# Ledger of designs, part 230: peptides against a protein of PDB entry 3ESW

Target 1, 322 residues: chain A of PDB entry 3ESW
Amino acid sequence: NNIDFDSIAKMLLIKYKDFILSKFKKAAPVENIRFQNLVHTNQFAQGVLGQSQHLCTVYDNPSWHSIVLETLDLDLIYKNVDKEFAKDGHAEGENIYTDYLVKELLRYFKQDFFKWCNKPDCNHCGQNTSENMTPLGSQGPNGEESKFNCGTVEIYKCNRCGNITRFPRYNDPIKLLETRKGRCGEWCNLFTLILKSFGLDVRYVWNREDHVWCEYFSNFLNRWVHVDSCEQSFDQPYIYSINWNKKMSYCIAFGKDGVVDVSKRYILQNELPRDQIKEEDLKFLCQFITKRLRYSLNDDEIYQLACRDEQEQIELIRGKTQ

## One batch from the design tools (peptide; made by RFdiffusion4, then SolubleMPNN)

Design b2_p26_8_s3 (from b2_p26_8, 10 letters changed)
Fold by OpenDDE base, seed 4:
Structure b2_p26_8_s3 (fold): chain B 322 residues (1-322), chain A 26 residues (1-26)
Amino acid sequence: as target 1 above (322 residues)
Amino acid sequence: NLNEKLKKAKELKEKYKEFFEYLKKE
């Protein structure tokens, strides 16, 4: 009796798909209770949930994508991408073009488009006057600033002219296309939208220790790639732990298709205590939110994403991001 | 870290166990 190994393999693959899909079915009552209890009792869980409710969906706005694409110098961007792509040839296939695009967007954003703002320039004295600015504190937004999802306004006084300059911390990324300045929050916010506007799979990564960045899913590399607009960094997840010697506890990635603890990608040394939530509860939370985000997807989409998730989980253990 | 590898090996083992248990229920 020749065991048809091919038939068995096909059957096992089908059953495996069914098994995976079964995990993404509507949450059992017990899971809902666990989730509710967790988010009501654990502040970190509440924070992750709250962030997921915003970050997982806010960038999936076609109107915003259009505005972004109309605002960027696409001719320059694609010219540069084409130039760099042509140097390496076509041997790597078409999927690598997107990696070149992301790299150019990083360059363009940092060098040509957006500005780091430690202190604002004086509105009266003009450009390059930030050195004359003294922080007076923060206040709530005025009526105009409030239109652009502003929670806080930093207030500065010019030492030269005595005038007050407001630095509103806008959360509206469309407003950031106008202002073209900010810190890591504004940078990551707008850059996430920019990447999304090109139809890319992007996650917003929140680090508990006051930094934020992106991940882009490279079809060429077939993995999530670290992307930091502030640093013009592509595929350098080690920069925080190793280069900066930053101490970190949690890195959570938020995307349209899921929430993932990506701490293992970025926390390579100097790990701070992970005492905000039990590891099992965090894993459960991320999985639960991810499951909810995928409820509208078909079985094939769910399966493909689950395969991607599995690959990522394998990657995170092997420590081979490169 | 050896401990992390061991933890994952356990998680993978549990996942496979769950899959085999799923297969047995059909």
Scores: peptide ipSAE 0.040, ipTM 0.671, DockQ to the pose 0.161; fails the geometry check
Fold by OpenDDE base, seed 5:
Structure b2_p26_8_s3 (fold): chain B 322 residues (1-322), chain A 26 residues (1-26)
Amino acid sequence: as target 1 above (322 residues)
Amino acid sequence: NLNEKLKKAKELKEKYKEFFEYLKKE
């Protein structure tokens, strides 16, 4: 009996696809109850849900993408990308071009476009006067600042002239294209939008211990790649745990297609207690939100994303065993 | 780490078990 292995393989593939698709069908009543109870009883779960409602969708704005592309020096960016790509003689195929683009965007953003702001310059004394600035505290936004999704304004007094300078912490990334300064929050916010404006698959990574960065899905590397605009860093997930010796408990990635616990990629040593939620409940929460984000996708899209998710989970497990 | 390998093996085993249970219901 010549076992038709090809027919068996095709049948198994069909059944596996159906199995995967069954997981993305409408949630059972029991899952909805579990989800509702979790977000009402667990503050960390409520926080993750709240962040997902914003971060998973806010960057999918075609009007914002247009404004970004009109603001950036695209001629300079593509000139530099083309120059670096030409050095490799096209041997690794067209997909590597996008990695060069992301690397150039990191360079351009940090070196040419955006500035780090520990303290603002004095509005009266001008540039390079931040050394004279004393923090007085924080307050709510005024009427003008409130137009740009500002929750907090840091207040500084100049030791030289005595004038007050306001440093509004804007959450509107379009306003950040104008101000071109901030800390990790502003950097990551605007840089996430920039990457999205080039049609890239990007996630926003939130760390509980007051840092944020991006992940980009590289078609060349066929995986999620660490991207930190503040550090001009590409594919260096170890920088926090190893180079900074940072202690961390949770890293959660937020993208249009899902919410993923990526802690295993970044927390390599000095792990803080993961006591904010049960591990099973966090896994359930991320899967439930991911399922909701994929409700409008077709069967082929759902299947491809599920395959990608599985590969990422395998990677996250292997990375600890190397 | 042996513990992480064991955890991985358990997670894979559970996933395969779920798939095989799905196949048995058809």
Scores: peptide ipSAE 0.034, ipTM 0.491, DockQ to the pose 0.168; fails the geometry check
Fold by OpenDDE base, seed 1:
Structure b2_p26_8_s3 (fold): chain B 322 residues (1-322), chain A 26 residues (1-26)
Amino acid sequence: as target 1 above (322 residues)
Amino acid sequence: NLNEKLKKAKELKEKYKEFFEYLKKE
């Protein structure tokens, strides 16, 4: 009996697709109950949910993308990308061009566009006066600052003139296109929007230990790539654990298509206790939110994303993020 | 880490078991 292995393989692939798709169908009542109980009883889970409700969707705004593209020096950016692409003489096709684009955007953003603000300049004394600024604390936004999704305003006194300078911590990335200054939060927020504005698959990575960065899905490398705008870093996930010797417990990636625990990519040593949630519950939470984010997608899109998810999970296990 | 590989192999095995159970129900 000549076993038609090709027919069996095709049948198994169809059934496997159906099996994968079945996992993305509407959540069973028991899963909904588990989810509700988890977010009501676990503060970390509630925090992840809250972040997902914002970070997974906020950057998918075509009006914002237009404003970004109108604000950036696209001629300079593409000139530099083309120059670097031409130097490498890569016959490697259009997919590698996007990696060059992201690298140039990192350069442009850090060197030409945005500024690190440890302390603001004095509004009265002018530029390069931050050395004269003493922190007085933080307060709520005023009526003008509140228009730009500002939760906190840092207050500084100038040691030279005695005047008060306000440093609003704006969460509106469009306002950040104007102010062009901030710390890791403002940097990552605006840079995430910038990458999204070029039509890239981007995730916002939240680290519990007060840092944030991006991941970009490289079609050339066929994986998620670490991107840190503050560090002008591309594909260096080790910088936190190894270079900084940073202690970390959780790194959670938030994207339009899912929420993923990416801790294994970045926490290579000095792991802090993961005591905020059970590992099984975190896995369930991320999967549940991901499932909800994909409810409107067709079967082929769901399957493709599920395959991508599986490849990422394999990568995270194999430690091949080198 | 051998323990992580083993844990993942177990998870993969469970996934395949679920798939085969799915196949048997059809």
Scores: peptide ipSAE 0.041, ipTM 0.550, DockQ to the pose 0.163; fails the geometry check
Fold by OpenDDE base, seed 2:
Structure b2_p26_8_s3 (fold): chain B 322 residues (1-322), chain A 26 residues (1-26)
Amino acid sequence: as target 1 above (322 residues)
Amino acid sequence: NLNEKLKKAKELKEKYKEFFEYLKKE
């Protein structure tokens, strides 16, 4: 009996695809009940769900992409990308060009485009006056600020002239194209939109311990790559745990195609207690939201994404092969 | 951490087991 191993392998691959697709079918009634109970009883789960409802979809706006591309100096960006790409030669193929693009976008954004704002400059005294600013607290947005999805406004008094300067914390990334300043939240928000505007697969990573960054899927590296616009950092997930010695409990990635606990990529030491939710419930929650985000996709798209998810899980198990 | 690697290896093993159980039902 000549066992046709090739035929068996093909059959197993077909059955494996069917098995994977079966997992992404409409949630069973019991899963829906579990999900509803979890999000109604666990505050952390409510937070993750709320973030997913915004972050997984908000950046998929073609109108915003057009505005971004019209606002950026594309000639400068592509000139720099082409220059760096030409230096390394064409030996690594065209897929590496996107990595050069993301690296240039990090450079351009930090050095040429956006500004860190610890304290605002005085609106009356002008540039380089932030040293004279004293925080008075925070308040709600005024009527104008409210037009740009502003939840909080930080209030500062100038020690020199006594005038009040408002620093609205805008969540509208299009407004951030105008203001060109902020902290980690504004940086990550706008930079996520910028990367999405170039047609990249991007995730917004939320850390419970007051930091946020991006991941983009590199076709060249065939994996999710850490990207921090604040740090001009590419593929350095260790910077928080090792370089900053930051203590962290949760890192959750939000993308159009899924929600993923990426804590294992970034929490390398100084792990804080993960006591906000049971590990099995967090895993269930992320999987459940991910399934919902994929319900409109075809079988081939679902299968390709599931393969990508499996590769990511394997990567997170093995640790970075430095 | 060796314990984390072992936990993940067990999770992968459970996924494969689930696939093999799926194959047995067809």
Scores: peptide ipSAE 0.054, ipTM 0.667, DockQ to the pose 0.161

## One batch from the design tools (peptide; made by RFdiffusion4, then SolubleMPNN)

Design b2_p27_1_s1 (from b2_p27_1, 9 letters changed)
Fold by OpenDDE base, seed 5:
Structure b2_p27_1_s1 (fold): chain B 322 residues (1-322), chain A 27 residues (1-27)
Amino acid sequence: as target 1 above (322 residues)
Amino acid sequence: SEWEKEEKEIEMLKKKIEEAIKKAEEQ
């Protein structure tokens, strides 16, 4: 009895594919009820849903991608990528080129393009006057600031000239291409759009403890890679927990194809209580949102993404990022 | 929940596949 192991393996793969597809196709009425109840009863779940409605789709704007690519010094970027790739990349194959691109984009963004703004310069006194700025608080946007998805405006008074300087916290990444300054929110927002504009698979990672960063899917490493534009950091998920000794409770990744709890990648020590939602409910929430995001995808796309999800879950469980 | 049943069924299927692979490597 030659058990045709190849036929069995093929049948198992077909059944597994069908099974995976069934998970994404069957929105059971019970799941919809559970989801609705969860987002209506749990504030954290509602927050994750609200963020997903924006972060999972906003960066998939072809017009914005064009504006980004027209604004960046692509000649400088590619020159630097080609230079680094020519040193070491040929030995590792063509797929590593994208890792060099992301590393150069991190360098370019931090060193050449964007500025950290702890306090704004005085609009009257000019450059390097931020030391003279006293915070007066925050207010709502004016009529002009409101055009650029501005939720809050930080108000500063110059100790030297007494004039008021406004620091709008713009959420419009196209406005950030003009202003070229901000904190972690503005940095991550624009940098996420930049990476997306190069056609990369990117997620926005929200940390509950007031930090944000990106993940990029490296085809070379065949995994999600930590990317922090503020730190010029590539594949250093440990920097928050270990280097900063930061206490954290939740890290949630938002991408076009899914929402994933990535806390295990970043929270290596000093874990804060995860008391905002039940773990089972968070897992369900992320899966349900992911299912909705994938609803229009074909069976092969769904299957490939599900295989990627499983690989990531194995990585996150094993703690084997390295 | 139906989900917990499906997760258990998947885990059982994964275990069966791993056992089948292991048995095939031992032959």
Scores: peptide ipSAE 0.000, ipTM 0.314, DockQ to the pose 0.391
Fold by OpenDDE base, seed 2:
Structure b2_p27_1_s1 (fold): chain B 322 residues (1-322), chain A 27 residues (1-27)
Amino acid sequence: as target 1 above (322 residues)
Amino acid sequence: SEWEKEEKEIEMLKKKIEEAIKKAEEQ
């Protein structure tokens, strides 16, 4: 009895594809009830949902991508990428070029384009006057600041001239192309848009313990890669837990195609209590939001994304970057 | 379950990483 292994393999692949596609069908009424109850009763779940409604879609704006590409020094960026690729990249194949691009974008963004702002300079005294600035607190945006999705404005008084300087916390990434300064939130927000503008698969990672970064899907490495614009870091998910000795409870990745708990990639030690939601409910929430985000995709797109998700889950379980 | 084996392997890897870090901080 020659077991036609090829026919069995084909049949298994078909059944597997059908099984995967069945998970992305319209949610059952019971799942909708569970979801509604969860987001109404659990504040953390409501927060994750609220973030997903913004972060999963806001960066998929072709007009913003054009503005970004018109604003960046593309000639400098590609010159540097080509230079680094010419040294080492030819041996690794064409897919590595995108990793060089992301590394150059990290360099360019941190060194040439954007600035860290602990305290603003005094608007009256000029550059390098942040040392003279005393925080007075925060307030709501004025009428001009409100045009750029500003929720909070930090207020500073200059100890030298006594004038007030406003530091609006803009959430509009196009405004950040002009201001070119901020903290981790502004850095990650604009850098996520920059990566998206190059046609890359990017996720925004929110950490509950007041940090944010990106993940980029490397076609060369065939996985999600840690990317922190603040640190100029590529593929260093350990920096928070190990190098910073940071205590963390949750890291949630938000992308156009899904919401994923990536805590296992970044929380290597000093894990804080995960007491905000039940693990089963968080898993359900992320899967339910992901299912909604993929509802308009075709069967082949759903299948390819599901294969990618499975590989990522295996990676997160093994604690090994492949 | 396969999951329980994987969780144990993760816990062992976490411990090895913690031990390696502790050694690196002691140098």
Scores: peptide ipSAE 0.000, ipTM 0.243, DockQ to the pose 0.025
Fold by OpenDDE base, seed 4:
Structure b2_p27_1_s1 (fold): chain B 322 residues (1-322), chain A 27 residues (1-27)
Amino acid sequence: as target 1 above (322 residues)
Amino acid sequence: SEWEKEEKEIEMLKKKIEEAIKKAEEQ
């Protein structure tokens, strides 16, 4: 009996596709009840849901993309990309060009565009006066600051002139194109938008232990790549656990197409207790939110994303960035 | 959980597909 292995493979692929697509169908009533109970009873789950409602969609704004592209020195960026791409002997049209673009955007953003702000400069004394600034605490935004999605304003007094300087913690990334300063939150927020403005697949990674970064989906590497704008880091997921010896419990990635627990990519040692939610409940939550985000996609898009998700899960289990 | 059953089913299906593809490539 000549087993037609080709026909069997095709049949298995069809059945597999149908099976995958079945997972992304409308949630069963039981799943909805489980989800509702989870987000009402677990604060961490509620936090993940709340973040997903913002972070998964906010960067998909064409008007913001245009403003970003108009604000950046694209001539400099592409000149540098082309230069480094050519040095490494790559031909035009290779998927690796986007990796060079992201690396240059990291360089440009950190070196030429954005500034780290531990303390603001004194508005009266001018540049390089942050050393003279004493924190007085935080307050709510004023009427002007509130226009730019500002939740908190840090207040500083200048030890030299006695004047007060406000450091609004803007969440509006368009305002950050003007201010060009911040901490990890502002850096990651604006840099996520920048990457999105180039049409890239980007996720915002939230770490419970007060850090945030990006992931970029490299078509060349065919995986999610760690991207930290603060560190000018590309594909170095180990920097937190190993280089910084940072203790971490959760890293959650938020993208337009899903929410993923990426903790296994970044938490390589010094793991803190994962006591905020049951592992099964977190997995369910991320899958449920992902299913909702993909609800409007066609079967082929769903299937392609599911294949990507499965590859990522294998990567995360094997601990090998292929 | 139902999800763990589904994941095991996916893994089993994937393994069968990979085995079937490999056998098809060897012919």
Scores: peptide ipSAE 0.006, ipTM 0.334, DockQ to the pose 0.779
Fold by OpenDDE base, seed 3:
Structure b2_p27_1_s1 (fold): chain B 322 residues (1-322), chain A 27 residues (1-27)
Amino acid sequence: as target 1 above (322 residues)
Amino acid sequence: SEWEKEEKEIEMLKKKIEEAIKKAEEQ
């Protein structure tokens, strides 16, 4: 009895595809009730939902992508990418080229384009005067600052000249192309937009313990890759837990196609209590939001994304197979 | 949980598919 293994494989693939697609059908009434109750009763769940409503869609703006590409030195970027790509003996058209592009964008952004701003320079005394700045606190934006999605303005007094300098915490990434300065929030916000402007699959990772970074989906590595613009870091998810000895509780990734708890990728030691939500409720929340984000996708797109999600979940459970 | 059952079912289905494909390619 020659077992037709080809027929069995085809049948299993069909059944598996149908099973996966069944999970992405319209939510049952009971799931909607559970979701509504969760976001109304749990503050952490409400926060994740609120962030998803912004972060999952804000960077998918073609007009912003054009402005970014017009603002960056593309000739320098591609020249450096091509140089490093050729030096390592790669042929044109290899999927690894995108990894070289992301590495150069990290270099370019940190070294040539954007600046860390712990304290602003004095508007009166000029450059390299931040050491003379004393924080006075924070206030709401003025009428001009409010045009650029500014929620908070840090106020500083110069110890040398006595003048006040404002440091608006802009959330408009287009304004950040002009200001070219900030902390982890401004860095990650603009860098996420930059990566998206090159047509890359990118997620924004929020850490509850006041840090933020990106993930990029490498077609060469066939996985999500850690990307931190502040650190010029590529594929180093361990830097927070190991190198910084940072204590963390939650890392949530926000992308156009889903919301994922990526805590297992980054929280390798010094785990803080995960007491903000039940693990089952967080899993349900992320899956429910992800399902909602995929409602407009076709069956093949849903299936491909689901296969990718499952591979990621296996990776997160097994750890990096070194 | 219901989700853990589904994850185990998916993992089992993937493994069966991979094994079936591998056996078909070896023939």
Scores: peptide ipSAE 0.006, ipTM 0.326, DockQ to the pose 0.621

